# Peptides against a protein of PDB entry 3H8D: the designs that were tried, part 28

Target 1, 122 residues: chain A of PDB entry 3H8D
Amino acid sequence: DMKRQQRFFRIPFIRPADQYKDPQNKKKGWWYAHFDGPWIARQMELHPDKPPILLVAGKDDMEMCELNLEETGLTRKRGAEILPRQFEEIWERCGGIQYLQSAIESRQARPTYATAMLQNLL

## One batch from the design tools (peptide; aimed at target 1 R10 R93)

Design b2_p17_1 (made by RFdiffusion4)
Pose (drawn by RFdiffusion4):
Structure b2_p17_1 (pose): chain A 119 residues (1-119), chain B 122 residues (1-122), chain P 17 residues (1-17)
Amino acid sequence: KRQQRFFRIPFIRPADQYKDPQNKKKGWWYAHFDGPWIARQMELHPDKPPILLVAGKDDMEMCELNLEETGLTRKRGAEILPRQFEEIWERCGGIQYLQSAIESRQARPTYATAMLQNL
Amino acid sequence: as target 1 above (122 residues)
Amino acid sequence: SAEEEQEEALALLDEME
């Protein structure tokens, strides 16, 4: 029913902007858009646990801008294939995280919940 | 979900003569494919030593890869799949829009998602 | 790596042009 689009933004801590390149610890931010709306958000950090977020339970913590108002389709190198998102998501325990939110009625139905519920 | 049937692939390559040369002397080229479902709709090759090759379905059937998507194994090759814009950016710089527009005007281009996309643009 | 390969492809086209 809707186009699935995935984006990745590598980032460094704000405190690392003026250190030498070898001292800049990298992280990665990810987003899965189910049409204009984010279904899943994932953040890999070099200094704290991975942040896994799903539509519904985590609306307050997730990026609140829809796809057009992010400009992500306009940024070079930002968009990634579905597998590039799914591989990282699974390694972070994302399947169990989304399943737990589904069973406790905290998950908004999206293409992502439909995929986990099907298989 | 015509868009979901669209799949794009890129294979970097070198000539055999450059196989054992230093990495800086390996003149790379790139082979590309746009699959419209099981069949290649567009094929593109950047070469380090000759003009780019642009091929469209219908007009260029003899020159294109004859295998369908499953027969190629490309969906199982690590790093081979690219986003549509990664194909389109190179296709445009090679004159691919003019090449596809001409094939459509000469009616040689078989209708595909690619011809449908160029027509919606015009 | 995918982006590096894209940049190199664009650089080849620049040289051809």

Design b2_p17_1_s1 (made by RFdiffusion4, then SolubleMPNN; from b2_p17_1, 5 letters changed)
Fold by OpenDDE base, seed 1:
Structure b2_p17_1_s1 (fold): chain B 122 residues (1-122), chain C 122 residues (1-122), chain A 17 residues (1-17)
Amino acid sequence: as target 1 above (122 residues)
Amino acid sequence: as target 1 above (122 residues)
Amino acid sequence: DLEEELEEALALLDKMA
């Protein structure tokens, strides 16, 4: 019963509305994901012109990556994987601690590595 | 009883014998470390002019970092932390799997995340 | 489709590399 590996990824994205625009008009967002073993635990999106989006497993399943880690191909995407702190720094700055905490308190979050770590921290 | 975070680091070093030589004569080696929570689990050294050195906890304690992770300051050293794969790639190329396996079989290795992962892999 | 969106994002990463 091995513990699941925690892996973090970041990839850029272009807004759907900008897909066919000239490069100068394609504002780049950033898609972040924390995978707790095969399944995503947290997702985060930085947008150039709107507030960050924070998503946690259990609460936001419908808005989060539905692919298991292997299906995403992220592990094979050079430059996609990031260090834990590279995720956590942004997560914290975006209010992720409070967001996850609220999801736990409301019983919306399913238990993940992320929820466990937060509960240990508090 | 939270699982320990696995963190990996790499820093360059200059051979002691080269410390006072001119820059051109300071051949750079690389020091790698895998920390299983606060304590080092594996250490690896790449040298410019001799075989790699592989070290595992339990077996090679006397030759390994004696500092806990916080004491090393590695977590605060920009550019020192590396992705797991950046460590594992070199570890594998240097025969680390066999080295650790042998240490386990000889009962020289103390249990770490590294030993557990290897035993799960085999 | 999140899968398609992810694929597009991954493709962008390739262009940056």
Scores: peptide ipSAE 0.021, ipTM 0.520, DockQ to the pose 0.047
OpenDDE base, seeds 2, 3, 4, 5: peptide ipSAE 0.019, 0.021, 0.019, 0.015; ipTM 0.463, 0.523, 0.439, 0.551

Design b2_p17_1_s2 (made by RFdiffusion4, then SolubleMPNN; from b2_p17_1, 6 letters changed)
Fold by OpenDDE base, seed 4:
Structure b2_p17_1_s2 (fold): chain B 122 residues (1-122), chain C 122 residues (1-122), chain A 17 residues (1-17)
Amino acid sequence: as target 1 above (122 residues)
Amino acid sequence: as target 1 above (122 residues)
Amino acid sequence: DLEKELEEALKLLEEME
């Protein structure tokens, strides 16, 4: 329910092709996740040279993190947790509202805090 | 075509839940990939506490490595490349032949060196 | 493999700290 804690995380990654290069030649991507309680509700990936990836629970389960929050260890990773707005700002810029809306309308989205917020907004 | 170089790779991973534990308490998994030229043909994952994951090109593209071989950096990762039989032995033990066969019969598999080998065998 | 990718990302973050 809505009482579940909403927690957001961000961690960087370097493309495998760049991992052996000097630091200045490594292009960084970003992995984002929104957890609605123990379960992931949204996932987002920013890449240095390809379009963002947007994923929502129910629709994209097979492409999303399969671990529950505790299994990720993200809560114990210093600097990984971010504020809700830090996630939402990027989500909105990448068209996340439209993406989630479409998933709801197509009945692909699993109900989460995110779907509830969107349906409250619209 | 069949002239493409077949290359196989294996790298370990530790479950995120175990990454903060002492070395003796980390259960190791294994990530395997078969590249048919620059493109992945099969992927396989061994986990310490869940069933193996088998993936084949065409059918499982969204769950497989999205990078071409050069983009992975695997060819430059010391100890990552393995012999064909080192991959195939695990593949067979995990039911990979049946998995790929089903993917072919359902017309989900993309033709690769792996599909050709299987169809030559059957 | 998402689990592997996450693990690698976490390692990278640790190296950056």
Scores: peptide ipSAE 0.019, ipTM 0.473, DockQ to the pose 0.116
OpenDDE base, seeds 1, 2, 3, 5: peptide ipSAE 0.018, 0.019, 0.018, 0.018; ipTM 0.515, 0.542, 0.357, 0.564; seeds 1, 3 fail the geometry check

Design b2_p17_1_s3 (made by RFdiffusion4, then SolubleMPNN; from b2_p17_1, 6 letters changed)
Fold by OpenDDE base, seed 3:
Structure b2_p17_1_s3 (fold): chain B 122 residues (1-122), chain C 122 residues (1-122), chain A 17 residues (1-17)
Amino acid sequence: as target 1 above (122 residues)
Amino acid sequence: as target 1 above (122 residues)
Amino acid sequence: MLEEELEEALELLDKMA
């Protein structure tokens, strides 16, 4: 029974409205993902001009990446993979603990490594 | 029961014999460490002119870092922390799986996250 | 998230690297 590998990724994105603008006028957002083995467990998006978006498996499946980790190609993109703490620091700052806890309590969260860790923490 | 965080680090070192040489004549080695929570589980050293050194907790305690993770200051050194795979790729290439397996079989290895993962793999 | 959006983001990362 090998434990699933927890892997974290971050990639920049440009808002659709900025795609045609000059580079200096393109505001970057950041897309973050936590994969619990092959499947996404948590996702968050940092935007330059609106609140962060937090998403958890089970609750937000329709809004999260639907590709498994291999299909995303993230593991083959240099600079995409980040340390767990690089994800968790932002997750915590954005209220991710409370968000996931609420999803668990409402029985919306699918069990993942993230839900297990939070349940152990509380 | 929170799982201990697995953290990996890499720092360069200069051979004692090269300390007084000009920068172009200093050959760098690389020191790697895997910490299972606060304590080191695995250590390896890549040298420019001799075979890699592999070390595992329990068997090689006398030759491994004796400081806990906080005491090392590694978490506060920019660029020191690396991804798990950055450690594991080198570990595997250097024969670390066989080395740890042998240490387990000889009952020299202290139980760590590393020993547990290997036992699950086999 | 749409697959197309992910692809665009990945391409952007490649350009930044």
Scores: peptide ipSAE 0.045, ipTM 0.581, DockQ to the pose 0.052
OpenDDE base, seeds 1, 2, 4, 5: peptide ipSAE 0.043, 0.044, 0.043, 0.024; ipTM 0.583, 0.582, 0.586, 0.573

Design b2_p17_1_s4 (made by RFdiffusion4, then SolubleMPNN; from b2_p17_1 with A2L Q6L E17A)
Fold by OpenDDE base, seed 5:
Structure b2_p17_1_s4 (fold): chain B 122 residues (1-122), chain C 122 residues (1-122), chain A 17 residues (1-17)
Amino acid sequence: as target 1 above (122 residues)
Amino acid sequence: as target 1 above (122 residues)
Amino acid sequence: SLEEELEEALALLDEMA
């Protein structure tokens, strides 16, 4: 159902190796998620020292958040929710359009709001 | 089409009477808008000294923003765009659910994402 | 007009930002 609420979230993470370092020496990464209703549609990770990671439902389920939106507690985490464009801008910069397109073409992507929007764009 | 992007905006306004007063004496109101794709679906105004104003497409067209989203420039105005919940929370507090419901029941509301969502809720 | 009011509000936002 295209009436599902599309919600986007971003939270920082610190690399395991930096966990116990002084704050100035902790390099932050960023974890992004797009939820199409209760379930994740896209996930993205920005790392301070390696390439971004893009993940899409269907193709990358095993690497993506397995919790439904409510279980994540993200909706209750102040500062976690972001605007759609705040997600999409980074997604686009990281090659997300091409990544999702390839997943659709290979029939690996589960249908989501994201897949539908991309199909409308093309 | 339920695939239209739902976008929400908030901008402050100063009452005409306060326009030339010192900053500390200018009471701010807030103008809210929900755009269902290019066209406004809901508008809301918080005033410092009078009741909030609620407006819905179809019923209140003559009192609502007549510009399409692009014409408003809101998408390019830094700080104007807000999360859906930032709109909805105020909308709910101001009696927006009941207002929109009444507009639907009286067949005054133009179908929008907002009307559809409310119908799903009821 | 509503357009003028919006423009004024947008200008105010710029000053506040």
Scores: peptide ipSAE 0.017, ipTM 0.537, DockQ to the pose 0.049
OpenDDE base, seeds 1, 2, 3, 4: peptide ipSAE 0.017, 0.029, 0.014, 0.017; ipTM 0.507, 0.531, 0.522, 0.538; seed 2 fails the geometry check

Design b2_p17_2 (made by RFdiffusion4)
Pose (drawn by RFdiffusion4):
Structure b2_p17_2 (pose): chain A 119 residues (1-119), chain B 122 residues (1-122), chain P 17 residues (1-17)
Amino acid sequence: KRQQRFFRIPFIRPADQYKDPQNKKKGWWYAHFDGPWIARQMELHPDKPPILLVAGKDDMEMCELNLEETGLTRKRGAEILPRQFEEIWERCGGIQYLQSAIESRQARPTYATAMLQNL
Amino acid sequence: as target 1 above (122 residues)
Amino acid sequence: SAEHEAMLEAAAELEEE
């Protein structure tokens, strides 16, 4: 019904902007858009647990801008293939995280919940 | 979901003469493919030593890879699949829009998602 | 040519994505 689009933004801590390159610890921010709306959000941090977020339970914590208002389709190198998102998501325990949200009625139906419920 | 049937692939390559040269002397080229479902709709090659090769379905059937998507194993090759923009940026720089527009005007281009996309643009 | 070189450079940049 809707186009699935995935984005990745590598980042460094704000406190690391003026250290030498070897002292800048990198993280990665990810987004899965199910049409204009974000279905899953994922953040890999060098200093704390990975942040896994799903539409519904985590609306307050997730990026609130729809796809057009982010400008992500306009940023070079930002868009990634579905597998590049799914591989990281699975390694973070994302399958169990989305499943847990589904069973406790905290998940908004998206292409992501439809995929986990099917298989 | 015509868009979901669209798949794009890129294989960097070098000539055999450069196989054992220093990494800085390995003149790289790139082979590309746009699959419209099971069949290649566009094929593109950047070469380090000759003009770029642009091929479209219908007009260029003899020159293109004859294998369908499953027969190639490209969906199973690590790092081979690229986003549509990564194909389109190179296709445009090579004159691919003019090449596809001419094939459409000469009616040599077989209707594909690529010809449908260029027509919606015009 | 410069045009051909620009195409190879753009391909190399895209490969790094």

Design b2_p17_2_s3 (made by RFdiffusion4, then SolubleMPNN; from b2_p17_2, 7 letters changed)
Fold by OpenDDE base, seed 4:
Structure b2_p17_2_s3 (fold): chain B 122 residues (1-122), chain C 122 residues (1-122), chain A 17 residues (1-17)
Amino acid sequence: as target 1 above (122 residues)
Amino acid sequence: as target 1 above (122 residues)
Amino acid sequence: SAHHEELLRLAEELEKE
């Protein structure tokens, strides 16, 4: 239900091609996740030199994190948890509202806190 | 073509839930990849407490490594490259032959060195 | 994929231990 805790996380990654380069030559990407209770609702990936990846539960399950929140260890990773707005701001900039809306309209999205919020907004 | 270099890689991972535990309490998983030239042909994941994941090019592109071999940096990672048989032995034990065969029969598999080898075997 | 990137990251962390 909507009483589930909404938790958001962000962790950086370095492109494999840059792993062995000097720090100044490493371009950082970002991995984002929104968990609606124990289960992921949205996922987002920012890459240095390719378009963002947007993923929503139900539609993109096979491409998303398959672990429940506890299994991810994200809650124990220092600095990984972020504020809701820190996720939403990026999500909106990347066209996440339209992406999720389309997933709902196509009956691909699994109902989550995110789908409920979108339906309240529109 | 079949003249492309076939290269195989394996890297370990620790479950996120075990990241912060003592070494003796970390259960190791394994990530495997077969590259047919610059492009991935097969991918395989061994997990400590769930079934293996088998992936083949064409069918499972969205779940597989999207980087070309050079972009992965695997060729520069110490100890990552393995012998062909080290990959194939695990692949066969996990039912990879049947998995790839089904992908071919369903017209989902992209032709690779792996598909060619299977067709020679059967 | 995100899973791939996570695996690579975890592998690097493991090597540092």
Scores: peptide ipSAE 0.035, ipTM 0.526, DockQ to the pose 0.070
OpenDDE base, seeds 1, 2, 3, 5: peptide ipSAE 0.029, 0.033, 0.038, 0.020; ipTM 0.520, 0.485, 0.502, 0.537; seed 3 fails the geometry check

Design b2_p17_2_s4 (made by RFdiffusion4, then SolubleMPNN; from b2_p17_2, 8 letters changed)
Fold by OpenDDE base, seed 2:
Structure b2_p17_2_s4 (fold): chain B 122 residues (1-122), chain C 122 residues (1-122), chain A 17 residues (1-17)
Amino acid sequence: as target 1 above (122 residues)
Amino acid sequence: as target 1 above (122 residues)
Amino acid sequence: SHHHQEILELAEELEKE
């Protein structure tokens, strides 16, 4: 059912190795999530000193958030929720369209709102 | 090289769903790790309302800590390091011996200090 | 992994309480 609510979130993170450093030495990353209803469809991680990590449901389940949306507490975290375009802009810049397309072509992606939208676009 | 330093750690966690609840409604879990030198050999998670999670290197790599010991910052976290017996007592009570043994028998476990000790015991 | 990172982050939050 593609009438599920699409919600997007972003939270900052500090690498474990930088956890106990002074604030000026903590390199900040960003964790992004797209939830298609209660379940994650896409995940993206921006790092200060390595390439972005892109993950899609079905292919990358073991590396993605295993919690449903309610379990994450993200809906209760002030400032965590972002606009769809705030996610998509970064996703596109990081090559997310090609990544998801490849996952679909290899039959590794689970059908989601994201896969449906991509197939309509292409 | 089984002369590697064996180190054990424990840290508490609150479930994401309980993150924003009052302290009295936050159910505390416990995360345990055994490091065989720089790399994790065993991981264990105690939850207040579900069965323990047991994980062993080789079999469960995708679900375990991917960081080396130094990267975790656990060595710099006061009170995180525990005695070997403090880990083993819980591991044994949770059925960890049988879990690791089964992983060895199925040829899924990576050789570690833990696998070597178990094979000496049995 | 996400799960591990989540545990570390939640542990830090707990210590601040």
Scores: peptide ipSAE 0.026, ipTM 0.501, DockQ to the pose 0.070
OpenDDE base, seeds 1, 3, 4, 5: peptide ipSAE 0.029, 0.045, 0.026, 0.021; ipTM 0.532, 0.546, 0.516, 0.539; seeds 1, 3, 4, 5 fail the geometry check

Design b2_p17_3 (made by RFdiffusion4)
Pose (drawn by RFdiffusion4):
Structure b2_p17_3 (pose): chain A 119 residues (1-119), chain B 122 residues (1-122), chain P 17 residues (1-17)
Amino acid sequence: KRQQRFFRIPFIRPADQYKDPQNKKKGWWYAHFDGPWIARQMELHPDKPPILLVAGKDDMEMCELNLEETGLTRKRGAEILPRQFEEIWERCGGIQYLQSAIESRQARPTYATAMLQNL
Amino acid sequence: as target 1 above (122 residues)
Amino acid sequence: HEEILEVAEELEEEQEA
C-alpha cells in the first residue's frame, strides 16, 4: 500500500568535531519509512548499546518528522537498499525487539510488523 | 506497486588487458541494468575507451542481455544492486532521456515502466 | 565522457562506504 524507503546517516560524536581523523569514532543512524511515516529507527553508537526504535512504543524517542519534512530524499548518499537496513537491524536483535513490542501491544502496525507476523 | 517491480544493477568492470596492472592504471567501466519485473527495460555501459552504450527494450533487443532477472543471479550478487537514482543520474548524463524520448517518438521503444515514467514527466 | 566516469566512480565509492 505504501512505498518503503530506507536511509542511513553516518555520524561522529559532537565532542569529536575537532580531534584528528583517527580519534573520530563513527556511528550510523538508520530510518525505515513506511510511506511518509517512520516505522523503524536504528542507531549504532561507538560508546553505548545500539538504539532500536519502533513506531508506537518509541514514538517519543524517534524522529518526529515525516519523510518530506526531513529532506532525506534530497541528501546525496543517504538512501540505502532494504537489505542494507535489514542486515544491521537483525544483527542488533531487531527481530526480537519488534516481536516483543508486537506481543505486548506496544507496536503500531506497519509494513515492518506485517513482515514479522507473516513469517 | 509497479515501482516495487523495478530493480537496478551496476557491475564495475575492467578490460582483460588491465587485469594485472597497478590499481591506479586499471581503467574501470560500469555496466548497468534496469529490470521492469523479469525483463530488462534499459541497459547502460560506461567504457574507459569508447562511447557509452545506451539500450532500450524493443528498439535494442538484439544488443541487450537476453537473460531475465532470475536467470542472471544479480539479486544474489553482493553489492550489484543500486537505487533508482544511481541508475538515473548516469542515464541522464549519457543523454538517456533524449535516447528514450526518440525511441518513443519512433514508436520503437516497448512500453515499460521507463517509458511510462518519461511520459508522466512530459 | 571523463566527467561521467568520475561521477560513476564517486557513486561506486559511496556505495562501498

Design b2_p17_3_s1 (made by RFdiffusion4, then SolubleMPNN; from b2_p17_3 with H1M E2D V7L L11I)
Fold by OpenDDE base, seed 3:
Structure b2_p17_3_s1 (fold): chain B 122 residues (1-122), chain C 122 residues (1-122), chain A 17 residues (1-17)
Amino acid sequence: as target 1 above (122 residues)
Amino acid sequence: as target 1 above (122 residues)
Amino acid sequence: MDEILELAEEIEEEQEA
């Protein structure tokens, strides 16, 4: 349903290998999520030393956050929620439009707000 | 640190493809997580119509929950937390011991409470 | 895994009911 609330979140993450290191040795990445209503539609990860990871619902379900929005507690985490444009700017910069488009064309993408927006644009 | 609190959680999941179906057509799976302190150590997924998925930290980071325990909100979700044995029984039944052992032997596993327990047992 | 998201929501809905 395109009437579902679109909510976006960003949280920092520390690499698993760095979790036991001193703070100065912990390189931060950034985890981004787009929730189309209760369900994740897109995810991306910015890493300090490797290429960004882009993920879309349907295609990448096994690699994406499996918790629904309420289960994540992100709505209750201060400073986690971001504006749509704060997500989209990074998504676009990382080639997210092309990634999602390819997933649609190959019939890998599950229909979401994101797929609908892209199909309306192209 | 082996002194970290070991916490286990179980939540039901509905397949992404079934999210828009009527309740009678939504087949439930089960998501399990073992947190070694704040970080996930093991994850497994029981599916209604496919083999279980087993995941261990280090080897399967890209496919596991990327949120730390506090970020998931699982500690605040009524009925989500389970006893250690409730996780271990399923883990053992699904071949988790062999899976984790292979990950250790191939140097894919990140050290956790789970790897330490297994190495003490064998 | 996105499948876990959907089941967790059903549990929350059942718990809120």
Scores: peptide ipSAE 0.080, ipTM 0.710, DockQ to the pose 0.063; fails the geometry check
OpenDDE base, seeds 1, 2, 4, 5: peptide ipSAE 0.023, 0.070, 0.074, 0.044; ipTM 0.563, 0.703, 0.705, 0.695; seeds 1, 2, 4, 5 fail the geometry check

Design b2_p17_3_s2 (made by RFdiffusion4, then SolubleMPNN; from b2_p17_3, 6 letters changed)
Fold by OpenDDE base, seed 2:
Structure b2_p17_3_s2 (fold): chain B 122 residues (1-122), chain C 122 residues (1-122), chain A 17 residues (1-17)
Amino acid sequence: as target 1 above (122 residues)
Amino acid sequence: as target 1 above (122 residues)
Amino acid sequence: MDEILELAEEIEREQAA
């Protein structure tokens, strides 16, 4: 389990509302993902005009990326991969620790590297 | 309410797994939307490798397009707009009538043109 | 939401293309 490679990714998205606007009027959101081995453990969405969305495996599977890491092609997208701290810093600022903790406490979270690390943190 | 223009759209999507594959190996899904005036009433997703996803306003807002019709730019995307029957045929085949009916019965569905029409059907 | 993101990205690519 802890032997699985932890990989983190960030990609921008343009909201549909802005897709057909001039580039200067397109506001980008940011999609973040933490993959624990081949499977997503956490997802995070930063939007230009609404609160961040935090998603954790087990609880939010229906709202999260259903593809495994290899399927996503993220490993082939230049500039998509980010450092763990680049993910965690945003995750922390968005209340991810509390969100994941609550998901664990409610037995909604699927065990992942993230859930294990949270136990180490507390 | 019934005066609002009902518009339907369909756009393909390539699953992340196939984004970086050769075009011949990219499997397209299909994203369908029914807009009741400016706001989405129903959404439907046909995937190449999993069951169809049906979504209705009120119940599935978190999984549906959050943008109004104008914001989506769908009206400006060539070939995106489809006939009502083109949407309804797929909706029906995917069990959309039952899905929407259940959402209404459970008081999860937000009133839309679709909910009104369903009452007319039954 | 993820699917919408993917769709948005695809649309963006198509429009750029």
Scores: peptide ipSAE 0.037, ipTM 0.568, DockQ to the pose 0.091
OpenDDE base, seeds 1, 3, 4, 5: peptide ipSAE 0.101, 0.135, 0.022, 0.098; ipTM 0.678, 0.708, 0.582, 0.692; seeds 1, 3, 4, 5 fail the geometry check

Design b2_p17_3_s3 (made by RFdiffusion4, then SolubleMPNN; from b2_p17_3, 5 letters changed)
Fold by OpenDDE base, seed 2:
Structure b2_p17_3_s3 (fold): chain B 122 residues (1-122), chain C 122 residues (1-122), chain A 17 residues (1-17)
Amino acid sequence: as target 1 above (122 residues)
Amino acid sequence: as target 1 above (122 residues)
Amino acid sequence: MDEILELAEEIEREQEA
């Protein structure tokens, strides 16, 4: 059901190599998630020193968050939830539309709110 | 070169769902790594409420630690390094021998110290 | 999987700070 609540989250992360460095020397990455109801639909990772990682449900399940939304605790983490557009703007800039489209065309993507919206756009 | 230093590490983790719980209600998992020289050869994860995860180089690269040993900071984390047998005992109990053997036979495993030792054992 | 571990650890560090 596409009437499920769409929720978006972002949290920072520090690379293991930087964890013991002084705060100013810790290069921050950003982890993004789109939840279509209780389950993740898209994941995205921004790194300070490598290309962004894009992941979509069905294709990339092994690399994506395996927890349902409540299990993540993201809804309880102060400042983690972001606006839809705050996710989408980065997703688009990182080539997310093309990535998801390719996953749909190759029949690797699981149907989600994200796939439905993309199919309406194209 | 199989003369590379073999080093083993273990660190605890708490599930996202448990992170906001009282300490006594946080179920602890354990992350294990075997490094063959600078690069990871095997990874293993013990979970309090799901089956263990076994990963081997070549087959599971996308799911394994992508950092070299120095980049992980594990060598600098107090108490993280463990004895070889402390890793192997858990690996064996979790079916690691069979998992790695299957990866070798399917030509998915990258040659490592772990694959070499297994081939000598069988 | 590895990513989840890293995130979990980061969340804990942030809570402890």
Scores: peptide ipSAE 0.035, ipTM 0.559, DockQ to the pose 0.091
OpenDDE base, seeds 1, 3, 4, 5: peptide ipSAE 0.098, 0.122, 0.025, 0.123; ipTM 0.677, 0.708, 0.565, 0.706; seeds 1, 3, 5 fail the geometry check

Design b2_p17_3_s4 (made by RFdiffusion4, then SolubleMPNN; from b2_p17_3, 6 letters changed; failed a check: too like the target's own chain)
Amino acid sequence: MEEILRLAEEIEKEQEE

